# Peptides against a protein of PDB entry 9IZ0: the designs that were tried, part 7

Target 1, 345 residues: chain A of PDB entry 9IZ0
Amino acid sequence: ITCLGSNGHTYKQLVKGGNDDLRQDAVMEQVFEQVNGFLRSYRKTSQRNLSMRTYKVIPLALKTGVIEWVQDTIPLGEYLDSAHKVYHPKEWSLSTCRKLIAEKQMEDLETRLKVYDLVCRHYRPVFRHFFLESYADPVQWFTTQTNYARSTAVASVLGHVLGLGDRHGQNILIDKTSGEVIHIDLGIAFEQGKKLPVPECVPFRLTRDVVDGMGITGVEGVFRRCMEFTLETLRREEDSLLSVLEVLRYDPLFSWLISPLRRMKKQKMQLENFNQPESGNITTDASRDPKIQRNNVSGESEAERAILKVRQKLSSTLSVEASVGELIRIAQDPSYLALMFCGWS

## One batch from the design tools (peptide; made by RFdiffusion4, then SolubleMPNN)

Design b1_p29_4_s1
Fold by OpenDDE base, seed 1:
Structure b1_p29_4_s1 (fold): chain B 345 residues (1-345), chain A 29 residues (1-29)
Amino acid sequence: as target 1 above (345 residues)
Amino acid sequence: PRIPSLEELLREAEERERREREERERLEE
């Protein structure tokens, strides 16, 4: 829909309804605005204009709302699929790569690493071309690539600390004007991504294409330093951040657990992206309800556990540099990326 | 081989940084 703002500007609004819980997104955007306050107050982050890009989510009902449409954006996955066809037309399709990874999902780590390496050789990084194509002026090119590395660093630290899941290429938008990343669909938080049918094993998305967008310095340039300054700010503001999260503990409408319905929807989306429409009756034998032991872990006990994990991730036992170094290492480790649904791009 | 959890890897990194700190402190004495 198109809305007229009080400022006389017209805004495109995405209306989501039905099964998409926009309240989770609205709450996470409020947490990001508080964190942006901390980043603005700290000299090292403020001097670099470090922020998590936010968007307005207006919940209209429990499962319906209006999302502010971010203009001039593209999903990372949409750009990568299009660019890969242009720059590497003789390499494998995204569908072929996905199929091979899924066919081997139940195999041992050694087999999955071999399949991941094979996929990586037949699907090379292209995300550097986003900046080279979009910005003919060297100053604009450098500025936008720097903004990308900065925004990715902030989102990576926050994504790790808050345990953001489901960070696939369709849930990460690129702003075509600034080069900044915008994270959407925030309803898998506090490590609930580990409960997906394909468990998330990385702290944040740092795939080969995410790194290729950082240019020649990769992770060792602006990205690492901006992660360090962001983590230093969050450690300094630990009590303030925990106080914001404690307010959510008492929100009866905030779900600390992934709903079984959302889990099933994500499982179906993962499976349907593999099936070309062969008209085969997938008898969804709904009968193997995996006995998810309904451990009646009260929502309060999961909130407490989530807050304790946030505190643990903000621990000062490791230096900021060592913590960031280890997070970058783990996020790029083939042993983890080979286990992911789409760890190659 | 069991894939280590993120928590196991962070603990291994903590034990590594502790050892490297204790080694630097012993070299400064």
Scores: peptide ipSAE 0.017, ipTM 0.425, DockQ to the pose 0.015
Fold by OpenDDE base, seed 3:
Structure b1_p29_4_s1 (fold): chain B 345 residues (1-345), chain A 29 residues (1-29)
Amino acid sequence: as target 1 above (345 residues)
Amino acid sequence: PRIPSLEELLREAEERERREREERERLEE
């Protein structure tokens, strides 16, 4: 739809409905706006224009609302699939890779590592080509690649600290003008992604293609330094950030628990990503996973645990450099990437 | 379960890729 703003400007808006909990997204965007305030206040982050890219979310009801239409973007996963076919037409398809990983998902770690290595050898990174194709001017190329590395660093720190889950290639948009990343579908926060059927084992997405987009220095340049400056800023503003999260603890519209419907939707999406035919026995008996102790963990107890985990992630026990170094190591560890539904790109 | 050899995994994947190529070629005709 097109809306007329109070400023007299017309805006393109996307109306979302159905099972998408836009209230979660709206709350996370408000947290990012506060964090962007902190990033502007400190010289090391402000000098680099470090920010989390945000979009306007207006929830009309719990599962309906209007979002800002982000112009001139492409999903990372859509670009990577198309570019891989162009640059590596003799390598394996994304479908082949997904099916091979899915077939071995119940095997031991040694088998899964062998499968992951095999997939990686037959599906090479291509994301560097986004910048080479889109920007003929060397200054524009360097600027946009730098903006990508900066925005990815901010998103990686925030993704870890706030426990943002479901950061797959369809939930990460690339701005074709700036090279910045835009995270969408923020409905899995505060480590709720660990409760997915395929649990998120990495602190943020730092796959081979995410690194390939950083250019020849990979993680060892703009990215690492911008992660360090972002984490330094968040540690300084710990009390301010925790105060923002405490307000969310009492927001009756914010769910600290993943809804059964959202869990089913994410389970279906994970199965679709594996190209598994719907075995028609989607037993609606989501009730019978016996390892989900129905500990009636109150939403309050989950909120408290979430805030405590944020505080723990902001701990100054390790230096900023050591903490960032460990996060980068874990995010690139084949032992975690081999467990993902799409850890190779 | 028996850990599959790298050669078994490669063969399974190559046969899958071949089928997916033949499916694409049939959709372009």
Scores: peptide ipSAE 0.018, ipTM 0.409, DockQ to the pose 0.020
Fold by OpenDDE base, seed 5:
Structure b1_p29_4_s1 (fold): chain B 345 residues (1-345), chain A 29 residues (1-29)
Amino acid sequence: as target 1 above (345 residues)
Amino acid sequence: PRIPSLEELLREAEERERREREERERLEE
């Protein structure tokens, strides 16, 4: 919908209805705004304009609301699929790669690694072309690539610390003007991604295309340094961040657990992403509530465990450099990427 | 071989950095 604000400005709004828990997204955006406060207060992060890009979420009811339409964006996965067809027309299709990975999803690690390597050889990175195509001016090219690496670094640290899941190419938008990443669909947080049918094993998305967008320096340039400064800021503000999360412990509208409905929706999307994106009105008839045994894990006990895991991830036991180094290593490890639904791109 | 958990790998990294720090401290004495 298009809304006219009281200030005379016209805003594009996306109204989400149905089973999407917009309250989860709204709460996570509030956490990101607080973290952006910490990043602005600390000299090392403020001098680099480090921020998690946010969008406005207005929950109208428990499962309905209005989100701000992020203008001038493209989903990372949409760009990559399009660009791969242009730059590598002789390589495998995304559907072929997905099929081969899925056919081997129940096999041993060695078999899955062989299939992953084979897919990687037949589906090469292309995300560097986003910057080369969009920015003919070398200064603008360098600036936008730097902004991409910076925003990806912030999102990677914060995504790890908050245990953000479901970070696939459709849930990561690229701002075409700034080159910054915008994360959407935030309702899989606090490591609930490990409970998906395909469990997430990486701390954040650092696939070959995500790295290719960083340019010649890859992860060893702006990205690593901005991860370090972001983690240093979050460690410094640990008590402030934990205090924000403790408020969520008592929010009766916040779910520390993935809903069975959301899990089923994500499972269907993972299965249906083998067929073309038909814009079919999935009227999922909500009537078949399978009696998934509510293991009465109190939401409070899950909140406490989530907060303890955030504290553990902010521990100063490791140096910032060693912590970031290990996170970058694990996020790029083929042994984890081979287990993902789309770990090659 | 069992794929180590992310938590297991992070703990192995902690133990590695600790050893590297202790070894550096011994070389500076």
Scores: peptide ipSAE 0.023, ipTM 0.443, DockQ to the pose 0.016
Fold by OpenDDE base, seed 4:
Structure b1_p29_4_s1 (fold): chain B 345 residues (1-345), chain A 29 residues (1-29)
Amino acid sequence: as target 1 above (345 residues)
Amino acid sequence: PRIPSLEELLREAEERERREREERERLEE
């Protein structure tokens, strides 16, 4: 929709309806704005203009609202699919790669690693071409690639600390003007991604294409250093961040748990992305509801566990450098990426 | 540091892609 602002300017707005809890997105965007306050207040992060890129979310009702349309953006996954067809037209299709990973999803780790390696050899990274195609001026190229690495570093630390899930290529936008990443669909937080039908095993998305976009240095230099400065800021502001999350503990509209409906929607989308539309009557035998023991864990007890887990992730037991080094290692580990829905791109 | 030209950046990207190919070929042998 197009809205007329009080200033006489027209704003393009996306109205979302259905199963997407825009209240969760709006709350997470508020947390990001508070964190952006911490990043602006700390010299090491402020000097680099480190921020989580935010967007305006106006929740209208349960699972409905208006999202600010971010102009000049593209979903990472849409760019990568298009670019891969151009730069690697002889390699496997994204659908072939998805099918092979799906067919082996119930196999052992060794088999899944072999399939992941095979997919990686037949589906090469292309995201470096985004910067080469979009920016003819070397200063703009360097600036935008630097902004990409910086924004990805902030999003990676925050994504880990807050336990953001569902970080697939359609939930990560690239700003074509700044090179910054914009994370959308924030309703899977506080490690609830581990409760998906395909559990998330990585702390954040650091796939081969995400790294390829960082240029020749990969994760080294700008990305690593910006992760370190971001984590150092969050450790310094631990009590402030925990206080922000404690306010959310008492928000009756905030869900610390993935909704059964969202889990079922994700299950269907995972299954549908694996099945080409052959018209086979998959009788949804509803009988394999895994007996998630209804431990009557009050919503308060889940909020408390989530906050405790955030505190644990901010622990100073390891140096910032060691903690970031381990996070980068785990996020790139084939043993975790091979378990993901799309760990190769 | 001098900002590289677009041609230098393209060449560095091509040389990286070549090295990544030669490294894959060596891992397949």
Scores: peptide ipSAE 0.000, ipTM 0.270, DockQ to the pose 0.011

Design b1_p29_4_s4
Fold by OpenDDE base, seed 3:
Structure b1_p29_4_s4 (fold): chain B 345 residues (1-345), chain A 29 residues (1-29)
Amino acid sequence: as target 1 above (345 residues)
Amino acid sequence: PTIPSYEELLKEAKKEEEKKKEEEKKKLE
């Protein structure tokens, strides 16, 4: 729908209904606006226009809402699937790669590494072509690739610090005008993604295609430096950030626990993408999976643990450079990427 | 259910890819 604002401007709005808890997204976008305030206050981040790209979310009633329609965007995963068919038509399909990884999901790390390496040999990075195709002017090409590396660096630091999970190619949008990344579907925060059937083992998404979009320097340029300046800013504003998160502890709109419905939706999406045969006993009773320790952990004790983990991630025990170096290493480690649903692209 | 060998998976994956390429080629003709 298109809405006329009180300021006389027209805004495109997407009305979402159904099982999507937009309250979680709305709260996380408010946290990002506060962080963007910190990034604007510090010279090192302000001079580079470092920000997390945000979108407006207005939750309506229980599970409905209006989200701002992000124009001129494409999902990263949609671009990559299309570009792989164009640039590497002799390589394997995304479906083939997913099948091979899924069928070895229960095997040992050595076997999973061999499968991951094979998939990587038959599905090569292509994301650099986004910038080459979209921007004929060399200055615009360089600017948009730089904006991509900057926005990915900010999102990577925030993703690690806030424990943002479920960062797959369908919930990362690329702005076709600026080259910036936009993270959507923020319903998994504070390391709740580690409780999924396929746990997120990386601090943020830094797959081969995410790196290929940074150009010839890869991570060793704009990206690394912008991660360092972002983490330096967040460490300086630790008390301010923790105060924002303490307000969320008492926000009735925020859930420190993954909702049973969202968990079921994510489990179903993981199972469907793995082509696991519908074992007909998908009992809608999210109560019956005995392996998920329903620790009777109060939402309050999860909030306290989440805030403590944020504080621990902002610790000055390591230098900013050492901390960023370790995060980049872990995010690119084949031993973690081979465990992911889609770690090869 | 016996988890297919890696070689069987590779063989199925290649066969599915060849079939998809033949179907796409037939849509362009």
Scores: peptide ipSAE 0.018, ipTM 0.354, DockQ to the pose 0.019; fails the geometry check
Fold by OpenDDE base, seed 4:
Structure b1_p29_4_s4 (fold): chain B 345 residues (1-345), chain A 29 residues (1-29)
Amino acid sequence: as target 1 above (345 residues)
Amino acid sequence: PTIPSYEELLKEAKKEEEKKKEEEKKKLE
């Protein structure tokens, strides 16, 4: 939809309807705006223009709203699928890689590591080509790659601290002008990604393609240093961040838990991506509602646990450098990536 | 092209890894 603003400007708007919790997205964008305030106030982060790139979300109802259409963007996963076909036409398809990982999903870690390594050998990183293709000028190339590494660092720290889940390549947009990452579909937060059918085990997405986009230095240099400065800022502003999250504790529209509907939708999407359409009438006999024992953990107790986990992640028990070093290690660890739905790209 | 069986792919990947180790060993000798 194109909307005319009160200022006379036309804005492209995406109306999102259905099962997507746009209220959750809008609340998380407000948290990111507050964090961007902290990043602007701190010298080490402000001098680098560190920010979580935000987008405008106008929730019209719990499951319906208007999202500002982010112009000149591409989903990371869409770019990677297209670029992989161009640069590595003899390697495996994304569908083949997904199938092989799926077929071994119930196997032991050793078997899953072997499959992951095999998939990695037949699906090489290509994301470096985004910057080489998009920016002919060396200064623009360096600037945009730097902006990518900076924005990815901020998003990685913030994503870890807030426990953002569902960080797949379709939920990460790349701005073609700035090289910055834009995280969308924020309805899985506070480690609720661990409750998905395929549990999320990494603190943030730092797959081989995410690293390949950082250029020759990979995670070293700009990315690591910007993670350190971001974490240092968030530790400094811990009380301010926790105060923002305490306001959400009293928002009856904010869900501290993954919705059963979203969990089922993700489960279905995982199953549908594994089944080629063999025409088998899976009569989903809707009768076995698995009694998810709603452990009557009051929504208040889940909010309190979420806030406590944020505080624990901001703990000064380890140095900023040691904490960032461990986060980078875990996010790149094959033992975690092999367990992911798409840990190879 | 028929997608090779997972077992064939694992055998091929092991053979390539063994070849690389042998080539690295031959470069050190």
Scores: peptide ipSAE 0.014, ipTM 0.419, DockQ to the pose 0.014
Fold by OpenDDE base, seed 2:
Structure b1_p29_4_s4 (fold): chain B 345 residues (1-345), chain A 29 residues (1-29)
Amino acid sequence: as target 1 above (345 residues)
Amino acid sequence: PTIPSYEELLKEAKKEEEKKKEEEKKKLE
């Protein structure tokens, strides 16, 4: 939908309907605004303007609403597919890579690692070119690449702590003006991504292209330090964050579980993206979802389990540096990435 | 099942990329 704003500008509005619970997105955006408050309160994070980039979600019904579409954005996956064709026209297509990975998805880890390594050699990272193409001024280039690394660090810590799933390249937008990442489609949280047909095994998306966008220092620069400062802030505000999540425990309209229908839709999309050529038109077919009776009793136990996992992830048992070091290691580990639907880019 | 050799995986992937190029060519003809 296109809306005219009070400023006379036309805004694209994304209308999601059917299986996408936009109330989940709205609630998660509220959690991000609270976290952005914490990040502004601490000197180490405020001096770097660390924030989770948010967007407005207007839920019209449980599973329907309007998202304020961020202008001047591109999905990471759309950019990467286009850029890979330009910079590596002799390498394998994204469809060939996807097919090879999924043909071996039922094989052992050793086979899947060999396939992943093969795909990685025939599909090289290109995301550094986003910054080189978009910014002719060296100061603007450095600023936007820094903003990318900072925003990715915040999103990585929050994504881990809140257990955000479904972090594929179409659910991560890049702001072409700032270089910041914008995470969309927040309906898979609190480790419900582990219940997907292809279980999510990484704490956040830190694929080779996500790292390539950080420039020559990769993870060992702005990214690592900003993860550390973000995690330090969240550990200090643990009780405040848990209090925000406890309010959600009592929201009868918040779902702590992935719906079986969402899980099946993701399974179909993974299979359809396997069999169809590159027409990235996600037809949001507004199929009438049957009223799934929410068993309230199962929701409370899953909320308690989710809050307990958040507390465990904020534990001070390890240093901030050790915890961030482990998260970065796991997120880049081929043994986990080889198990993902698209772990190579 | 025996783990496919790197050469077998490479041969399968090449054959698929060739098939895709032939299908794209047939769509342009």
Scores: peptide ipSAE 0.017, ipTM 0.392, DockQ to the pose 0.020
Fold by OpenDDE base, seed 5:
Structure b1_p29_4_s4 (fold): chain B 345 residues (1-345), chain A 29 residues (1-29)
Amino acid sequence: as target 1 above (345 residues)
Amino acid sequence: PTIPSYEELLKEAKKEEEKKKEEEKKKLE
């Protein structure tokens, strides 16, 4: 929808309707605004302008609302699909890669690793080209690539700490002006992504294309150091962050659990991306409702467990450097990426 | 299940990619 603001400016707005829980998005954006306050207060993060990019979410009802559309953005996955066709037209299509990974989804880890490695060799990273295409001036190129690495570092730490799931390339926007990442569709948080039909095993998205966008240093230098400064800030503000999350514990309208409907919608979207429309009337009896063990864990007990996990992730048992090093290692580990729906790009 | 060889996976993937390119051409013609 296009709305005319009271200031005479025209704003594009995305209206999400139906089963999308925009209330969770709105709450997570409020948490990010508080975290941005912490990042501005600490010298190490403030001097680097470290922030999580936020967007306005206006929930209109339990499952409907308006998202202020961030202008001059592109979904990472849309750019990568387009750029891969241009720069690597002899490689496999994204659909071929998806099919191969899906066909082996029920196989052992060794088979899945072989398929993942094969897909990686036939679908090479291209995200470095975003910066080369968009910024002819070397200073702008360097600045925007630096902003990308910084914003990705902040989002990676926050995504891990808050247990953000469903971090696929359509839920990560790139600002074409600043190079910053904008995370959208925040309805899978507090490790509820592990309850998806394809469980999320990585702490944040650090796929080969996400790394390729960081330039020649990859994860080393700007990205790693900005993760360290962000985690150092969050550890210092642990009590403040936990206090913000405790307010949500008592919000009767905040769901600490992934809704069965949202899980089913994600499952269908995963399956529909595999079903080419073969016109065959195979009524695959979708009646195998996987017995969702309704662990009748009260919403309060899930909130308490979520807050406890946030506290555990902020633990000073390991140094900031060791903690960030381990997160980066796990996020890039083929043994986890091979298990993802799209771990190769 | 037998772990497929790299060569088998590559052969299947190439055949699928070729089939898809032919189907896309037939939709554009």
Scores: peptide ipSAE 0.016, ipTM 0.460, DockQ to the pose 0.020

